# Peptides against a protein of PDB entry 6DSZ: the designs that were tried, part 4

Target 1, 361 residues: chain A of PDB entry 6DSZ
Amino acid sequence: NYVVTAQKPTAVNGCVTGHFTSAEDLNLLIAKNTRLEIYVVTAEGLRPVKEVGMYGKIAVMELFRPKGESKDLLFILTAKYNACILEYKQSGESIDIITRAHGNVQDRIGRPSETGIIGIIDPECRMIGLRLYDGLFKVIPLDRDNKELKAFNIRLEELHVIDVKFLYGCQAPTICFVYQDPQGRHVKTYEVSLREKEFNKGPWKQENVEAEASMVIAVPEPFGGAIIIGQESITYHNGDKYLAIAPPIIKQSTIVCHNRVDPNGSRYLLGDMEGRLFMLLLEKEEQMDGTVTLKDLRVELLGETSIAECLTYLDNGVVFVGSRLGDSQLVKLNVDSNEQGSYVVAMETFTNLGPIVDMCV

## One batch from the design tools (peptide; made by RFdiffusion4, then SolubleMPNN)

Design b1_p8_2_s3 (from b1_p8_2, 5 letters changed)
Fold by OpenDDE base, seed 4:
Structure b1_p8_2_s3 (fold): chain B 361 residues (1-361), chain A 8 residues (1-8)
Amino acid sequence: as target 1 above (361 residues)
Amino acid sequence: APDDLPFR
């Protein structure tokens, strides 16, 4: 019996940063097909802690911290609609990944969305939202005592959702999404009622956004609202403030991923299909009443990396570039540019051996 | 054996 040790997947399809192993540890979690790699971020680099096999391809991977938890929990959804909430437990040298809750969220009826699976978590940890099928938004209420992930569907009138996020600072869980109809692409918001299992009217909408608007970024307080990224434009809206920029530099290649750098949402990393790394900056204006408003948006080219599938700012200007098409990288963001005008220096490169075809033998 | 989460 040749146990062909199946070559471990090297292509990265997701990454997330948080405090999963402890309240004090900064972790990088990397999804490579069915594999989850857990690292501690140290001054010396990434320290491997645990590698876990998942029963299926990881489609969604998000860290969240419910009220009263000392560290983050991990939500995973597989491509076969198996959902779980995981907790890291260490007792001496024994490391265990505990399933706090699990469930299958597959529907018997529904058209799987062509844009794939979207999974989002409410910033206040009230619910998980899933766009799995056209015309449906699945809600998983988050309850501490719930070992079984129960879900319900809310009908979406908007059949072609491009991207969706939960907004920050909302009294009720509120989604913001880009959708397409025959008239173009639009942004809409809905409040999600857990009690009534329905959508209520959200705080704002923006009709006729850029035709290629593809990503929604929920912005934390004090700014609130959302950033909408297109091919030619980046827009901000929070119900009261609207700003749009069209920096020529982003027209050269499609932005495909983003990651928040600052907890207050003042900076975001953007990666495009050519491996260019950008910083999106939100400039604040402090009002006389102490309110903070968005004054301006700007984009700066930092440099070039591998083509990012996902980006994660770690600490001290170190960024993990998760790549599906190329080698993943740890890169350093510098204050000063090099001789080529780049602010990016590769620190470590992780060889991508290409797609592992899981031949079920 | 890969620790198959979550269904073991």
Scores: peptide ipSAE 0.044, ipTM 0.614, DockQ to the pose 0.016
Fold by OpenDDE base, seed 5:
Structure b1_p8_2_s3 (fold): chain B 361 residues (1-361), chain A 8 residues (1-8)
Amino acid sequence: as target 1 above (361 residues)
Amino acid sequence: APDDLPFR
C-alpha cells in the first residue's frame, strides 16, 4: 500500500495582508490552489495560525471591512464560481472559519473572459464587482444580514476588459477599467447604480492609452483617481490631473503585479516577469488652499526576487513575494543598497515543489 | 483535520 501522501500545493496564486484574526493582529493570507494559509506577522517572522481547505481553486481573495466590523472579512471566489464571505472566530484554543455568506455566481450564458476572473470590492464596502464573462459586470450587493450572496449582471458595452478596479472617494460606487477595442486600449469609468442596476456615466475617461496598458491601480485620497500601468509607461489620471512617465527600465520586462505600501497611496511595489522589484512613488505638492495634488511619479529599481504572482507589503519594509513559478520569499527592503546596488535582502524562502499533478484516480 | 468548509 503506497500511501501517496498527496503533497500540499506550494505554488502561490494569491496573497493578501490585513487584520483577519483580530483587529490587532497583522495577518498574511496565502492562496495555494485549493488551500488557504493564515499567518500572523510577528517581529520573529510568520507564525502559522490556520490552514483551510477550499472547495475549489481560489481565483479571488480579498479582505474588506464593512462598517461596524472590528476586523476584516475575507471574500473568496473559486474558479468554479463559488463565492463566500468568511470570518475568523477564535474561542480560547478553538479556531473556526465561519461562512457568513455564500453563493454560486456562475452564469448559464456568457463567454468566460480570456484574461480570467477579476474580483474587486468597493472601498466603502457597498458591493463586490466581478468580471467573469465578456460584456458582463456582475454585482454582489453587500448587505450585513444577507447569508445568501445574490448577484445581478450589468451589461458592459466594452467586451474586452483588461483590468478593473473600484475608485476611492466616489459618492456612488465607481469602476475604472482598461479595455481594448479595434482602435486600441482605453480607460473608462462608470458609476454603478444599485437601485437601477445599471451603469451611469463615470467622472472621466482616457482614450488611446498605451497599447499594452494592463493594470489599473485605484489611488486612495487625498490623490484619488487611478494609475494605469503599461509595458512602456505609467500614467495617473483623476479627472482633473493627468501625468505620464516612461522610465526606460520598465520596458525590459512586463510588470505583472502591484501592491500599495502606504495607506495614502504614496508608494506602490511593482513586480515584473523577470523578478525585478520596483517602487513607484507618488510625489505630493501641497497647494496654498491645503489641497494635495500629485506633483510627479517616479520608479526606482529595488532589486530582484522570485517572479511574483502577487506581492504584499507587511510592515517595517518586509514584503511577501508570492511566486507561482519559483520559490516564494519574505524579503526586507533596506534604505541603503548593498554592494550590488540592491535594496532587497531575502529573509526567508519557501520552496515551490511545482504543480501537484492531481492524478484523478 | 483540515477544516474543509463543507459547501453542501
Scores: peptide ipSAE 0.019, ipTM 0.566, DockQ to the pose 0.016
Fold by OpenDDE base, seed 3:
Structure b1_p8_2_s3 (fold): chain B 361 residues (1-361), chain A 8 residues (1-8)
Amino acid sequence: as target 1 above (361 residues)
Amino acid sequence: APDDLPFR
């Protein structure tokens, strides 16, 4: 009996950090196709807690904390449009992953978007937003007692959305998105009305952004607004302030992923298609009235890693580099550079055996 | 055995 141990997937397609197992534990969650791996981050490294099989490829994985929850909940959407909200429960040595809510969010009518599935959560946990199909934005209202995920669609006039995020500090849930039309790429905002199930005019727009603008980063308070990342430029906009930089170093390779380092949005990790790791820094200016405004944007090259599909800052300068094309890594960010000018030191490497052809037996 | 979460 050759138990062909079905080789577990090793290519990483998503990672998130938060407090999933408890309010105090720092967790790393890793998506590897249909598998979810849960770790506790310790001073000694990653401690495995649980591995979970999902009924489909994980397309979206996001942690969120509704008002009154002591720890984070996990939202998962599969490539077949099965959605769930998961909770971690431990009773002594017994570990259970509980489905708090579930639903299928597939539409019978719609063109699946060429840029794939986008799932986002409102920072105030009022709703989940999904861009699944061209010309539609799906909303899942978040209700504490609802075991069934109910969704509705809002029509988007903009048919080719590149990326979308919820903004911070908005009275109503507000999306910011990059879209393409025959005239180029643009940034627009909409308020989402749960009551009327429609879009209202958002606080700002920016027409004719860089032709290769590909990512939106929502910036927390006190800065607010969004960062737009292109091939040649990085721009900030919050409705009142606009700032753009065009550092020559980012032109060499396309930035493909990002992760927030500081809770206040002062620093972000950026990864490109060559495996270069950057720090994006937001320099603050404190006004005489105590308001904080963005003074400048700066990009620093930290070093080289595996080509990141996803990045997540853990703690104490430790970063998980989730790779689909190469080996995933734990890396340490140092204050001082080595002899080669790198601030990055590899701590651990996780071998990627490549795409496992899922032979469904 | 990794617990397969049934979407039940």
Scores: peptide ipSAE 0.021, ipTM 0.581, DockQ to the pose 0.017
Fold by OpenDDE base, seed 1:
Structure b1_p8_2_s3 (fold): chain B 361 residues (1-361), chain A 8 residues (1-8)
Amino acid sequence: as target 1 above (361 residues)
Amino acid sequence: APDDLPFR
């Protein structure tokens, strides 16, 4: 009897940082197909805590903290539309991952979107939004006492959504999305009414963005608004202020992932298809009334890593580079460049053995 | 055994 130890997947398809195990612990969570790995970030490196098998490929993985929770909860959506909210519990040496809520959010009718599954959480934890099918936005209301994830659909007039996020600092849950129509790509906002189960007019829109605009980043306060990333340009809009840059260095390869470094949204990591790592910087201007506005946008090349599928800033200039195509890495960002002009130093490399076809016999 | 989260 050859116990073929089914080789665990090594390709990373998602990562997130937060406080999942406790309010005090900084965690790195890594999605590897059907596997979830949980680490504690320490001064000595990553300490493994738990590995969990999921009933399907992880398509969405997001941490969120509802009001009155002491630590983050984990939302997972699988490629087969199984949704769950997970809680970490530790009692002495016993570690349990508890399902707080679950449900299947598959629709019987709908065209699966070509750009794949998008899952987002309102920063105030009022709802989860899902773009699963063309012309539909699915809403899961977040209720603490609800063990069953119930969802409803709102019809989108915009059939070809490219990316979508919830905005920060909005009285009502507000989405910002890039969409394509026959005239090109555009950015629009909608308020989401839970009561009426409909969209209301959002605070702003931007017609005729760059033709290859592919990503929306919601910017927290004090700036607010969103960043739109294209092939050649990076733009900021918050309803009152518009700013665009076209740094030549980003034209060489498509930016494919991003992660916020600072809680106030002053810095973001960007990764491209060549494994180049960038810092996007938001320069602030303090007004006489004490308001903070965006003065400028700047992009700096930090160095080269494995091609990132996902990026997450941990702490102290340490970044996890989750790679699907290559080895995942822990890298250190330095203030000073090395002799080659790189600010990136590899600390640890995690071998990717390629697509292990889990032959579940 | 990987503790498969029982989707109950």
Scores: peptide ipSAE 0.013, ipTM 0.578, DockQ to the pose 0.016

Design b1_p8_2_s4 (from b1_p8_2, 4 letters changed)
Fold by OpenDDE base, seed 4:
Structure b1_p8_2_s4 (fold): chain B 361 residues (1-361), chain A 8 residues (1-8)
Amino acid sequence: as target 1 above (361 residues)
Amino acid sequence: SPDKLPFL
């Protein structure tokens, strides 16, 4: 029996950075179909720590730190609706990935959404939200003592959700989402009541956004609110402040991914379908009362990379470009441009051998 | 062999 060792997947379908192995370690976690790769980010580059096989394609991968945890936990949802919360434990040379909680979140009824699985975590770690099916929002309450992930559904009147995030700085868990109806695309917010298992009216809405509005970015304090990215425009709204820009440079190709650079939400990386890398900058204005408001938005072209499926800023201007269609890259952002006007220098390239056909032999 | 995390 020739066990053909199936080639390892090389196409990246997700990446996240945080402190998973320890409180002090900066980690890069890479999802490659059914594989999770864990790295420590060092001054010398990426140090591999562990590879983990999952029982299904990773659809959602998010790091989160519940109150009183010293390091981040990892939430994974597979395309077969298997959910888990993972913890890294090391005891000498023994490295274990421990399942803190697990569950299957598949519903017997519902239309799987055409835009795929969306999974989000409340910044205060009160719940996980899942958009799996049209007209349903699934909630997983986060409780430290529960080894079994329990979920419930809330009916969502908006059937065509494009993207959804939890907002920062909200007393109750609050989602912000782009949806489409016969009148166009809109942004709405809902508060999520764990007690009543229902939506309450959120703090704000924005009707008639750009027709191709595709992404929501939740902005942390002090700004709060959300950024909405379209094909032609980038808008900010927090209930009190609205700002929109339409930089001509983003019209050339659709922005498909983003990642926050600064913890305060002052800068974001944006990647488009041509592999162009941008910086979105939020300019602050400090008011006399000490409040910080958004003054302006600007977009700067940094350079070109592989077409990003996901981006993550690591440290010291180093960015991981996770690519599904091309080679993934570790790139350096420089302060000064090269002779071609690019601020991006490739440091390392990870060969993508293309889609592995899972031949079930 | 990559450690397969058993989803129970």
Scores: peptide ipSAE 0.007, ipTM 0.498, DockQ to the pose 0.017
Fold by OpenDDE base, seed 2:
Structure b1_p8_2_s4 (fold): chain B 361 residues (1-361), chain A 8 residues (1-8)
Amino acid sequence: as target 1 above (361 residues)
Amino acid sequence: SPDKLPFL
């Protein structure tokens, strides 16, 4: 009788930072297949708090803070379309992860999208949006008292959505998405009417973006709008201001993940398929009326890490590099470069034992 | 406050 000791998953497939354990604690949450690891970020490093087993592979993991909540809640969607909203509760030394709401959001009819599951949360916590199937956008209204996650679909005319985010600073929940049609890739916006359960015309669109435009970053106020990441270009658009850069350094490898550093959206970490870490900087210009506008975009190479599946800026220039293909890392961003021109120093490395082959016994 | 990384 071989006791196959099921090794815990080590490959990271998602990470998020927020205030999940308390209003004051900074947390790092790491998704490793069916496992959620919860850490407190301390001056001494990552303190493990809890591991949680999920009823499936984590496909979406997002922190959000509804109005009147003292701390963040966690939305999880599994690859089998089980959705839940989790809350951390602690009473003395007793830690409990409670399910505030749950539901299965699988449709009986639909083509699963080839680009996988996308889950997004409105910055004002009005709804969760899900791109699960081609030609459908699923909406989960966020209601505090509802233990059952109810969802409805809105039809998308754009069948091939590449990426989608909710925009900031919108009166109604507004999505911005990259889609592909026979003419190329485009960016479009829609307002989401929760009342009418339909899309309304969004504030702007940009037809004929870069052919390999793959990611949307929603930019918070005061800038607003979105960043579109391509293979060769990075573009900003907010309906009024357009700006594009094509730094030669990003052509060498595809950018695959991003994370916002500053709450105001002035800086973002970017990771590529070669494990290069970049800083994207939004240079501001303050107008005479006090309006902040985007003056320029700049990309700086910081250094090299493990190939990031996800990035999370913690604090004090510490970044968690969640890797699926390699070892995850804690890295320090320094002011000054080393002798090799790198601003990145590895602080800690977390061994990845590779893919857990689910031996179906 | 996140320390201003010096690229600003």
Scores: peptide ipSAE 0.013, ipTM 0.578, DockQ to the pose 0.643
Fold by OpenDDE base, seed 3:
Structure b1_p8_2_s4 (fold): chain B 361 residues (1-361), chain A 8 residues (1-8)
Amino acid sequence: as target 1 above (361 residues)
Amino acid sequence: SPDKLPFL
């Protein structure tokens, strides 16, 4: 009996950090195709807690905390449009992953978007937004007692959405997105009405952004607004303030992922297609009235890692680098550079054995 | 943010 131990997937396609196992535990969650790995982050390193098989490839994985929950819940969407909300429960030594809600969000009519599935959660946990098909934005209302995920579609006039996020500090749920038309790429905002099931005019727009603008980062309060990442430029906009930088160092390779370091949005990690790791810094200015405004944007090269598919800051300068093309890593960010000018030190490396060809035996 | 985790 050759137990062909079916090789577990090693390529990482998503990672997230939060408080999933308890309010006090810091967790790292890693998506590897159909597998979810759950770790507790400890002073001694990553402690494995549970591995979960999903009924499909994980396409979206996001932690969120509804009002009145003591710990984070996990939203998962699969590539076959199966959605679920998961809760961690522990009773003594017994560990259960409970499905709080589930549903299939596939439409019978629609063109699947070429830029793939995008899933986002409103920072106030009012709704989940899904860009699955061109010209449609799907909304899942977040109701406390609803075991069935109900969704509805809102029509988008903009057919070619590149990236979309919910903004922070908005009275109504507000999306910010980059889209492409025959004239170029643009940024627009919409308010989402749950009552009327329609878009209202958002607070701001920016026409004719950089031609290769590819990512939206929603910035928390007190700054608010969004960062737009391009090939040559990084821009900030909040409706009242616009600021752009064009650091020559980012032109060498395309930025492909980001992660927020500070809860207030003052620092972000950026990873490019060459495995370069950057810090994006938002410099604050405190006004005499106590208002905090963005003074400047700065980008610093930290060093080199495996090519990141996803990044997540853990704590104490430790970062998980989730890689699809290479080995995943735990790295330490140092205050001082080494002799080579790098601030990055590899702590642990997780071997990527490449794509598992499902040989159905 | 208080650095809570001294990773060794």
Scores: peptide ipSAE 0.022, ipTM 0.623, DockQ to the pose 0.113
Fold by OpenDDE base, seed 1:
Structure b1_p8_2_s4 (fold): chain B 361 residues (1-361), chain A 8 residues (1-8)
Amino acid sequence: as target 1 above (361 residues)
Amino acid sequence: SPDKLPFL
């Protein structure tokens, strides 16, 4: 009887940081295909808390905190369109992950989008948005008492959405998205009406962005608005202010992931296809009326890591680099560069054994 | 076996 110890997946396909186990604990959650790993971030490193098997490949993993919740909840969507909201409960030594809500959000009719599944949560926790199929935006209203995740579709006129996020500081849930048409790539916003189940006109749009614009970052207050990342340019827009930079250093390799460092949106980590790690900085200007506006955008090369599928800033300059193609890493960001001009020091490396074919026997 | 969360 060969106990084939089924090798656990090691390739990382998602990571998120938040307060999932308690309000006080900082957690790192790592998605490895069908496996969810939960860690507590400590001064001594990552402490494993629990591992959870999911009923399918994790496609979306997002932490969110509804009003009146003491800690974050976890939204998961699988590649087979099974959705759940998970809560961590601990009673002494007993650790339970409970399903608050679940549902299947698959449509019988629709073309799966070529850019894959996108899942986003409104910053005010009013809804979850899903781009699963071309020409459709799926909405899951967030209701605390609802154990069944009910969804509806809103038709998008824009058939080829590249990326989408919810904006911050909006009276109604507002999406910002990059889309492609025969004229090029554009950015548009829509308000989402839960009542009427339709889109209303959003606060702004930007036609004819960079042809390879691929990512939207929603920027928190006080700046608001969004960052659009392309192959050669990074642009900011909030309806009133537009700013673009084209730093030569980003032209060498495509930026493929990002993560917000500061709660106020002053800094973002960027990772490219060569494993280069960048800091995007938003320089503020304080106006005489006390308003804060964006003064400038700057990009700095920090160093080199494993090729990131996902990035998450933890604390104290520590970053988790989740890699699908290479070894995942904990890295330290230093104030001073080393002799090679790198601000990045590897703290821990997590061996990636490659794609383990889960032989479900 | 990692506890498969039953989707209840």
Scores: peptide ipSAE 0.007, ipTM 0.512, DockQ to the pose 0.017

